Peptides against a protein of PDB entry 6DSZ. Designs and how they scored, part 235

Target 1, 361 residues: chain A of PDB entry 6DSZ
Amino acid sequence: NYVVTAQKPTAVNGCVTGHFTSAEDLNLLIAKNTRLEIYVVTAEGLRPVKEVGMYGKIAVMELFRPKGESKDLLFILTAKYNACILEYKQSGESIDIITRAHGNVQDRIGRPSETGIIGIIDPECRMIGLRLYDGLFKVIPLDRDNKELKAFNIRLEELHVIDVKFLYGCQAPTICFVYQDPQGRHVKTYEVSLREKEFNKGPWKQENVEAEASMVIAVPEPFGGAIIIGQESITYHNGDKYLAIAPPIIKQSTIVCHNRVDPNGSRYLLGDMEGRLFMLLLEKEEQMDGTVTLKDLRVELLGETSIAECLTYLDNGVVFVGSRLGDSQLVKLNVDSNEQGSYVVAMETFTNLGPIVDMCV

## One batch from the design tools (peptide; made by RFdiffusion4, then SolubleMPNN)

Design b2_p22_8_s4 (from b2_p22_8, 14 letters changed)
Fold by OpenDDE base, seed 4:
Structure b2_p22_8_s4 (fold): chain B 361 residues (1-361), chain A 22 residues (1-22)
Amino acid sequence: as target 1 above (361 residues)
Amino acid sequence: EESTEAEPTNFRNESLQFFPAR
């Protein structure tokens, strides 16, 4: 009996940062196929805390903090539609990962979306949204008083959703999504009614965005709204303000991932398919009434990293570059460029041994 | 318009024993 000790997966397919182990700890969570790795971010680097085997490939991994929770909970959805909400619990040296909720969210009817599984959480933690199938949006209400979370589907008229996020600062949970129809790609918003289990008209829409618009970034207050990332353009819209830039530098390679740096949404990391790392900056204008509006968008090339599948800003200019195709990295963002004009310095590299070939012997 | 009430996916507070990856 050759127990082929299957090599542990090294390819990163997701990463998230937050306060999972405690309210005070900054954590990095890394998804490597079926493996979840939990680190504490320290001044000395990443301290490993726990590794967890999941009952399938992690497709969605999001931290969220419901009201009354002292620390973040972890939502995981697997590629086989197994959903769970996890809590970290430590009691002395005993570390437990508690399942707060679990279930299978697979539908009997539906075409699995070609753009894969999308999972999003409302910033106010009112619901989880799942785009699993074309023409369906699954809602998991997040109710603390309910021992049972009941998912339901809302029909989307827009069959070809490219990306979707919940917006910030909305009275009702509001999604913003890029979709494709025969006329091109468009951005639309819907309010989600938990009561009626339907979509209401959202605050805004933008028809005929860039043909290759691929990502939605929900922008926190005070700006609000969303950023739409394309191949050639980056656009901002919040219903009242529209701004678009087309920096030539982003045309060279498709932006494939993003991560918010500042809690107020003033800066975002962008990674492209060539491993270029960018900073997207939202320049503010303060109005006389104290309102903050977007003045301009700017993109700066920071440097080169491994090709990011996911990015997460940790702290103090340290970024985790999760790579599926190459080695994952911890990188430092510097204020000043090196002699090569790069603001990026590799701090640590995590060797990617490639896909675990499950040699079913 | 028949809201196809998909069968409610019940999330239960069950301790899924996550096996630590050895």
Scores: peptide ipSAE 0.038, ipTM 0.436, DockQ to the pose 0.016
Fold by OpenDDE base, seed 3:
Parts: structure tokens; C-alpha cells; sequence
Structure b2_p22_8_s4 (fold): chain B 361 residues (1-361), chain A 22 residues (1-22)
């Protein structure tokens, strides 16, 4: 009896950083198909804590901290629409991953969106939003007492949503999304009413963005608003301020992932399809009233890595590069460039043994 | 044409120091 020990998946399809094991621990969480790996970030590197098997391919993995939680909770959605909220609990040497809530969020009717599953969490932890199907936005209200994840759908008039995020600093949960219609790509905002289970008019919109606008980044306060990333341009909009740049360097390859470096949203890592790593910088201007406005946007080429499926800034210039196509890496960002003009140094490489084959057994 | 040397991007997180500064 050859027990073919099924090789553990090595290709990364998601990564997040936060405080999942404790309030004080910095964690790296890595999704490898059906496997969740949990690490503690230490002075010596990544310490493995636990590995968890999931009931399907992880499609969404987001950390969030509800009001009155000491540490982050983990939202997971699988490709088969199984949703759960997970909590890390340690009791002496015993480590448990507790399911706080679960549910299946599959609809009987709907066209699965061609751009796949999008899951987002309101920064104030009021709700989870899901774009699963064309013309629908699913809302999961976040309530501490709810062991069952209840969801409802709101109809979207915009059938072809490219990307969506919740905005920061909004009195009501507000989504910002890129969508495509016959006239091109556009950005729109909606407020989400939990009470009425409908969309209200959002604070702003931008019609006729770049034709290849593909990603929305919600920017924290004090800037607020969103960054829209295209093939040729990067734009910022917050309702009052609009700024666009078209750095020629980003036109060479499509930006496919991003991660916030600074808590205030002053810097973002960007990864493209060639494995180039960029820094997007938001230059601030302080007004006489103490308000902070965006002065300018800059993009700097940092160097080259494995082709990122996901990026996450850890600490002290260390970045985890999660790769599906190549080896995942820990890289160090340096202030000074090397002799080749790169600010990126590989610290550790995690061998990818090949594509995650969904063996439907 | 003064090449404005881009100010060196400080990648340090002041709040945490998990990985030692090399």
C-alpha cells in the first residue's frame, strides 16, 4: 500500500499580514489552495505556528478587527462559496482555530462573474461585501452574536464590475468600484444601507477612466478616497481631489497586485506580470487648517522578484512575495540601491513544486 | 539639469522591529 502522501501545495494564491495569533504578534497568513499556513514574524524570520486544511480552494482571505476584539479575525471564502470567520485561540500549548461563524453564500440564480470572486470588508467592520455574480452585490452583516453568516443581495445596475473596495472614513459603508459598460470603464461609489438593504448614491463618481483600469485601492485617512490602477495610468480620487499620472514604466507590464506599506496609505507596493516591484508614493500637502491633501503621486521601480500573485509588507522593509507561477520569496527593501540599481534583495526563497492541480477527487 | 536625487525611501516601520536592520 503506497500511501501516496499527497504533496502539500506550494503555489501561493493569497497572503495577508496582521495580528491573528495575538494583539502583539505580527502574523503572515498564506493561502495555498485548500491550505492555510500561519506564521509569526520574528527577528529571526518566519516561525510556523499552524497549518489548517480548508473545505475548498481559498478564494478570499482577509483579516479584520471588529470593535472590542483584541486581535484580528480571519474571513475566508472558498471557491465553492463556503464562508467562515476564524479566530485563533491558544490555551497553554493547545492551539485551536475556532470557527466563530460560517455559511454558504452561493446563489441558485446568477452568472458567476468572469473576473472571479471578490470579497471585501468594511474598514469599520460593519459588513463584508461579495461580488460573486454579475449584477449582484452580496452583503454579510457583521454581528458578534451571529454564528450563522446571513447574507442578502443588492442589485447592481453595473453588470461588469472589474474591482471593488470599501472606502475609509465614510459614515455609512461605501463601496468604490470600477465597472465596464459599452462606453468604457468607469468608477462609481455607492453607500450600502444595511437597514433598507439597498444602495444609496455614493459621494462621487468618475466616468471614462482608462480603458484597462483593473484595480481599486481604498486609501485610509487622512487622504481618503481611492486609487485606480490601469495599464497606462494611476489615478487618485476622493470626491474633492483628482490626480492622475501616466508613468511610462508601468505600461510595459500589467500591475496585478498591491499592498499598503504605511498605515496612513502614504505608500503601496505594486507587482506586475513580469515580477517587477514598484513603490507607489502619495506625497502629502498639509493645509493651514491641518487637513492633509494629496500633492502628487510617484512610482518608483524597486527591483525584480518572482511574479507576485499577492504581496504583503511585513515590517522593517521585509516583504513577502506570494507567487503562484514561481517561487515565493521574502525580500528586503533597502534605502540604497545595489550595483544593478535594485532596492530589492532576496532573503529567503520558497520552492514552488508546480501548479496547484485541483484534483477533483 | 540637476538630477533631483529621489529622496531615499525609508522602508522602516517605526512601530515594529521584527527583522533586524542589516
Amino acid sequence: as target 1 above (361 residues)
Amino acid sequence: EESTEAEPTNFRNESLQFFPAR
Scores: peptide ipSAE 0.021, ipTM 0.449, DockQ to the pose 0.067
Fold by OpenDDE base, seed 1:
Structure b2_p22_8_s4 (fold): chain B 361 residues (1-361), chain A 22 residues (1-22)
Amino acid sequence: as target 1 above (361 residues)
Amino acid sequence: EESTEAEPTNFRNESLQFFPAR
């Protein structure tokens, strides 16, 4: 009888930072295959709070705060299409993870997208969007009066979506996505009508972006719009302003993850396939009318880390580097470089024992 | 090193049911 002591998964598939345990607590949530680890970020480091077993591999993990919630809720979608909305409740020493909503969002008919599952939440918490299948966008309305979250599909004409996000500051929920067709890669926007269950024409589009455009970042107000990350270029667009940079340093390795540092979207961490960590900076220009516009984009190399599957800025220049291929890390960003010219110092390293091959028996 | 054993996810179903659109 080989008691295979089921080693806990150590490879990180996702991470998110927010206020899940309380309004005041800063949390780090880490997805490790079927496990969710919840930490409180403290001045002394990460304090473990709870570990949660999920009914399948975590494919999407997003924190969101509906209007009139005191703390963030957690949306999880598994690779088996099990969706849930989780709430943390503490009553004295009793800690409960409450399922506010659950269900299976699998369609009976559809081609699963080769680029995997994408899950996004509208910044105003009006809906969740899911790209599960080619040519379909699934919507989960986040209406409080709906005790039944009914997902519906909207047909996408664009069959090959690369990445998609909800935009900020839109009167209606608006998606921005990179898609590929026979002519190349393009960026398009759609408004999502909950009433009509259809797409309306979005505020802008950009045809013929970089051929390797792979990531969409929705930018908060006051800038609004999106950043499109390619292999060679980083592009900003908001409908009125377009700005592109092609810093030679990003050509060496593909950027694979990002995380917003500042709430106003002025800085982003970027991680590439070599474990290089960059800062993307959005330089502001204040207009005479008090409007804030993007002046310029700049990329700075900070240093090297483990190859990030996900990044999340915590606080005080501390970043969690979630790695699938290597050891996950807590790193400190410094203002001054070390003797090697790096602004990154490893604070803590979390040993990755390798991928747990879930033998689906 | 308190190994917080993975308690089985006691999801208390406060049931918002996701029904797939038929």
Scores: peptide ipSAE 0.000, ipTM 0.340, DockQ to the pose 0.036; fails the geometry check
Fold by OpenDDE base, seed 2:
Structure b2_p22_8_s4 (fold): chain B 361 residues (1-361), chain A 22 residues (1-22)
Amino acid sequence: as target 1 above (361 residues)
Amino acid sequence: EESTEAEPTNFRNESLQFFPAR
């Protein structure tokens, strides 16, 4: 009996950064199929803390901090619709990952969406939203006392949702999404009523966005609103301000991932299918009344990396490039370019041995 | 407090937690 030691997954399919182990620790969490790796970010690099086997392929992994938690909690959804909220607990040398809540969010009836599973968390931690099936938005209310993740569905009239996020600064939980209909792609917002279990009309919409609009970025205050990324254009909208750019450099390859650099949403990393790394910059304009508005958008090419499935800015210009197709990397962003005009230097490379083909024996 | 406009090359360095520039 050859115990084929199942090779550990090396392909990264998700990464997040936050304060999971403590309020003071900066963590990097990496999803590798069924494996969760937890690191502390240190001056010397990534310190491994814990590895966790999950009961299925990780499809969603998000950190969030409910009001009155000292550190972040981790939401995980698997490809088999098992949901959990995890807490890190250390007691001396004992490290435990506690399940605060769990549930299965699979529906008996529904068409799984072709664009896969989307999971999002309201910035005020009022709910989790899930796009699992066409024409349905699943809501998990976040309640501290509930060990069982209860969910309900709200019907979406928009059957073909491309991407969805919760907006910042909204009195009620508000989603912003790109959808496709026979007329093209559009952006719409809905308020989510937990009480009535329905959508209310959101603050704004934009019909006929770019035909290849694929990504929504929720922008925090003071700007608010959302960025819509297409093949040819990047658009900002917050209900009052609209601004679009069409930098020729983004037409060369599709942007596939993003990560916020600044807490105020002034900068974002963008990664494309060729492994190009960009900085998206939001230029501010301060109005006479003290309001901050978007003046302009700019995109700068930083350099090349492995093809990112996910990006996360750590600190001090260090970025983790999580790759599914290539080697994952730690890269340093420099103020000055090298002789080739690149601001990117690889610090560490993590060999990807390819996707574990689940040989169903 | 002059809100320093983030220069395009000025990366956030709030906590110095990862390989602080010597």
Scores: peptide ipSAE 0.026, ipTM 0.545, DockQ to the pose 0.087

## One batch from the design tools (peptide; made by RFdiffusion4, then SolubleMPNN)

Design b2_p23_1_s1 (from b2_p23_1, 10 letters changed)
Fold by OpenDDE base, seed 1:
Structure b2_p23_1_s1 (fold): chain B 361 residues (1-361), chain A 23 residues (1-23)
Amino acid sequence: as target 1 above (361 residues)
Amino acid sequence: STVIESDLSEEEYLKKLEEALKK
């Protein structure tokens, strides 16, 4: 009897930071295939709180806070299209993960998209959006008392969506997406009507963006709009303002992940395929009327880490680098560079034993 | 079972999507 001690998965495929265990606790949540790990961020490092087995590989993991909730809820979608909304509940020493809502969102007809599953949440918590299949956008309304996740599809004319996000500061839920057609890559916006279950024309579009535009970052107020990350360029657009930079340093390797550092969207971490860590900075200009506009974009090389699958800023310049290919890390961002010109110092390393080949017996 | 009609033309796929959305 070879007790194959099922090695726990160590490769990270997602991470998120928020207030899941309580309003006061800062949490790091890590997805490792079918496993969810929950940590509390402390001055001494990561304290493990709970591990949760999921019924399938985690494809989407997002924290959100509906109106009237004291702490964040967790949306999870698996690669088998099982969706759930989870709540952390502690009663003394008893820790429970409660399923508030669940559902299967698989369609009978659909071509799975080449860029995989995308799940996004409206910043005002009105809906969840899912890009599962080419030519469809699935909407899950976020109603307070609904234990069953009901979804509907909207026809998306653009078949080859590369990335999609909900925008901030929109009266109606508004998506911004990069798509590809025979003429190249483009950015478009749509308003989502829950009532009519259709798309309305969004506030702006940008045709003929960089051919390798791969990521959309929704920027919170006061800036609003979106950042589009390409191979050679980083662009900002909010309908009124367009700004593009092409820093030579980003051409060396493809940026593959990002994370917002500041709540106001003034700084973002960027990670590339070589494990380089960058800071993207949004420089503000305050107008005489008190409006804040984007003045400029800058990219600064911070240093090198493990190749990030996901990044999340914790607190006090500490960043979690979730790696699928290498060891995950906690790193410190310093104000001053070391002798090698790096602003990054590894604090802790989490050994990756490689992909657990699920031997389906 | 998701019918991955990977072998369908774009036109045939779109037609099936439209038929699915009407149900």
Scores: peptide ipSAE 0.426, ipTM 0.877, DockQ to the pose 0.009
Fold by OpenDDE base, seed 3:
Order: C-alpha cells, then structure tokens, then sequence
Structure b2_p23_1_s1 (fold): chain B 361 residues (1-361), chain A 23 residues (1-23)
C-alpha cells in the first residue's frame, strides 16, 4: 500500500501578514493553491501553527479587522467563487478555524475579466468589493451577525478594469481603479452607496495615465490617495496633489507586486518580473497647519530575490517573498549594502517543487 | 454554470448584464 503522500503544494500564489491568531501574534498566512498555511512570526523565524484545506484555489486572501474585533479576520475567495470569512480560535491546545460567514458569489451572467479576480476590503470594514466580471462590481456588506455572505452587483460602466482598491480616509467607501478604454488607460474613483446600491461620483479622476498602468495602491492617511504603477512611471494622486516619477530602473522589468512597509504608507516594497526588489519611498512635507503632504516619490533598488508573486513585510526588516516560479524566501533588508550593493540577504529558502497540476484524472 | 459567453458581442453581453441586474 503505497500511501501516496499527496505532495503538498509549494508554489505560493498569495501571502498576507497580520494578527490572525491573536491580537499580539504577528502572523504570516500563505496561500498555496488550495492550501492555507498559518505561521507565527518569531525572532527565531516562522513557526507553523495550522494548515487549512480550502475547497478551491485561493484567488483572494485578505486580513481585515472589523470594529470591535480584537484580532483580524480572514476573507478568502476561491477561483470557484466560494467566499468565506474565517476566524482563528484557540481553546487550550485546540485550534479551530471558524467560518464566520460564507457564500458563493458566482453570477449566472458574467464575462470573467482578463486580469482575473480582484478582491478588496474597505479600510473601515464597511464592505468587501469584488471585480469578478467585466462591467460589474460586486459588493459584500460586512455585517457582524450575517453568517451568509450576501452580495449585490453594481453596474460598472468601465468594462476593462485593470486594478481596483478602496481608498483610505473617505467618508463613504470609495474605490479607485485603473481602466482601459479605446483612448487608453485612466484612473477613476467612485463612492459606493450601500443604501442605494449604486456608484456615486468619486472625489477625483485622472484621464490618460500611462498606457501600461497596472496597479493601484491605496495610501493611508495622512497622505491619502493612491499610487498608480506603470511600466515606466509611478504616479501619486489624492485629488489635490499629483506627482509622477519615471525612474529608468523600473523600465527594465514590469513591477508585478507590492506591499506596504510602514502603516502610514511612507514606504512600499515593489517586486518585478526579474526578481528585483525595490523600495518606493514617499517623502513627506509638513505644512504649517500640521497637514502632511507628499513632497516627492523615490525608488531604490534593494536587491534581488526569487520572482515574487506576492510580497509581505513582516517586522524588523524581514520580508517574505512568496514565489510561484521559484523558491519562496525570507529575506532581511539591511540598512547598509553588501559588497555587491545589495541590501537584501536571504535568511531562509522554501523549495518550490513546482505547481501541483491538479490532474483531474 | 457561468455561461462563459466568450463569443458574445459586447452589445449582447451588456444587454445580458442589464437583464441580470434587473432581477
């Protein structure tokens, strides 16, 4: 009896950091196809806590903390449109992953978008937004007592959305998105009315952004607004301030992932298709009235890693590099460069045995 | 089953979306 030990997936397709197991624990959550791995980040490294099998490939994995929760909840959406909100519970040595809410959010009518599934959570935890299909934005209201994830669709006139995020510091939930039309790529904002189940005009728009604008980063307060990343440029906009940079170094390879380093949005990690790791820095200017404005944007090359599918800053300059194509890594960011000019040191490498092709035999 | 109507024109797709949103 060959116990075919089902080889566990090793290719990483998502990662997130937060406080999922407790308010005090720093966790790394890793999505590997249908598998969720939960770690506690310690001074000694990653301590495995739990593995969870999902009923499908994880397409979205986001931590969020509703008002009055002591720790983060986990939103998961699968490629088969199964949505759930998970809670970690520990009772002594017993560890349970509790489904707080679940639902299938598949629509009968919808063209799956070319850029795949996008799932976002409002920073104030008012709703989850899903771009699943062209011309639709799905909203899941977040209610504490709702065990069934009920969603509704809003018609999105912009059929070809490239990326979308919720903005910070908005009175109403506000999305910012890059979309493409026959005239090029543009950035637009919409307020989402839960009451009326419609979009209202957002605070700002930017027409004719870079043709290859591919990512939106929502920037926390005090800066607010969004960063738009393209092939050649990085742009900041918050309605009042616009700033663009075109650092030549980013033209060499497409930036494909990002992660916020500082809670205030002053620094972001960027990863490209060559495995280059960058730091994007937001330089602040303090106004006489105490307001903080963006003075400048800067990009620094930190070094080289495995080609990141996802990045997540843990703590104390440690970054998890989740790789689909190569080995995942824990890396240390140093203040000083090595002899090769790299600020990146590999701490641990996690062998990728390749994608488990789910051979549906 | 999501009808992956890859073969629909944009106009036909939009019409179906509008019909779906009215339900």
Amino acid sequence: as target 1 above (361 residues)
Amino acid sequence: STVIESDLSEEEYLKKLEEALKK
Scores: peptide ipSAE 0.431, ipTM 0.878, DockQ to the pose 0.009
Fold by OpenDDE base, seed 2:
Structure b2_p23_1_s1 (fold): chain B 361 residues (1-361), chain A 23 residues (1-23)
Amino acid sequence: as target 1 above (361 residues)
Amino acid sequence: STVIESDLSEEEYLKKLEEALKK
């Protein structure tokens, strides 16, 4: 009996950064199929803290900090629709991952969406939103006292949602999404009423965006609004201001992932299908009334990496490049380019031995 | 068991969703 030591999964499906182990620690969390790896980010690199086996392939992994929590909690949704909220607890040398809440959010009736499972958390931690099925938006209210994940569905008229995020700075939880209809792709917003369990009209919409608009980035204050990333264009909209750029450099390959660099949303990393790493910059204009508005958008090519499934800016210009198709990397962003014009230097490479095909036994 | 009704028309699917949301 050759105990084939099941090789640990090496392909990265997702990554997130935050303060999960403590309020002070910067963590990198990496999803590798059914495995969660937890690291502390140090000046010397990634220090492994814990590995956790999950009860299924991780489909959503998001950190969030409810009001009154000292550190971030982790929301996980599996491909089998098992949801949990996890807390890191350390007592001396004993490390435990506590399940604060769990539930199965699978519906009896639903067409799984072509763009897969989307899970999002309201920036004010009022709710979790799930796009699991066409024509439904599932809401999990975040209540401190609720150990059970109670979810409800709201009817979403737009059947073909491409991507969805919660917006920042909204009185009510507000989603912004790209959807497709017979006329093309559009952006719409809805307010989510927890009380009435319905959508209300959101603050803005943009009809007829780029045909290949694929990603929504919620922009924090002071800018607010959203960035919509397409194949040929990057657009910003906040209800009052619209701005679009079409840098030729992004047309060469589809942008597939993004990560916010600055807490104020001034910079974002973008990764494309060729492993090119970009910086998206939001230029500020200060108005006479002290309001900050977007002046311009700019894209800069930083260099090349492994093809990113996910990107995470850590600290001090260090970026984790989570790759599903290639080796994951820890890279350094430099201020000055090298002789080849690259601002990217690989610090560490994590060998990808290929996707562990979960043989469903 | 999620009934993946991949074979339903959009109209039939929407009708089933509406019926499910009323329960």
Scores: peptide ipSAE 0.431, ipTM 0.879, DockQ to the pose 0.009
Fold by OpenDDE base, seed 5:
Structure b2_p23_1_s1 (fold): chain B 361 residues (1-361), chain A 23 residues (1-23)
Amino acid sequence: as target 1 above (361 residues)
Amino acid sequence: STVIESDLSEEEYLKKLEEALKK
């Protein structure tokens, strides 16, 4: 009986930072196929807290804090459409991960989208949105007393959605998405009516964006709106203000992941297919009435890391680089560059032993 | 099982979606 010690997955396919174990703890959560690793971020580094086996490959992993919760809850969706909301509970030395809610959100009829599963949470925690299938947007209302995740579909006229996010500062939950049609790529917004279970017209749209526009970043208040990342350009739009930049440096490789650094949305990390790490900066202008507007966008090359599947800013200039293709890294962002012009220093490297080939034996 | 009707035309797929949403 060869107990093949099943080699634990090492390739990272998702990461998120928040306050999952307590209100005070900063956590790093790492998805490695079916495995969830939970760390506490300390001044000394990453302290492992718990490992959790999931009933399927993790496709979506998002932290959110409903009104009246003291700490973040974790939403997980698997590649087999099993959804759950998890809570961390510690009682003395006993650590439990509690399932607050669960459900299967698979539809009988649906074409899985080419860009894969997208899961998003409304910033005000009113709903979860899922783009699972072409021409559908699935909504899971967030209700405190509901142990069963009930979902409904809204027809999405735009079949080829590239990316979608919920916007900040909207009276109703509002999505912003990049889609492709025969005329090119476009950005549109919709309000989501939970009552009527339909889309209403959103606050703005932008037709004919860059042909390779691939990512939407929702920008928090005071700026609001969204950033659209393409191959050659980065654009901002909030309904009232439009701004575009085309820094030559981003044209060299496709940006594939992003993470917000500042809670106010002033800075974002960007990672490309060559392992280059960038900072996107939103320069503010304060008006005489106290309103804050976007003055400019700037991109700075920070340095090189492993090719990021996901990025998450921890604290104090420390970034976790989750890699699927290479070794994951904990890196430090410095204020001053080294002799090579890099602001990035590797602190820790996590060896990637390659994809566990699901040997269906 | 999700019927991955990969072989359906866009029009046929949309028709099936509309029928599914009416139920």
Scores: peptide ipSAE 0.430, ipTM 0.879, DockQ to the pose 0.009

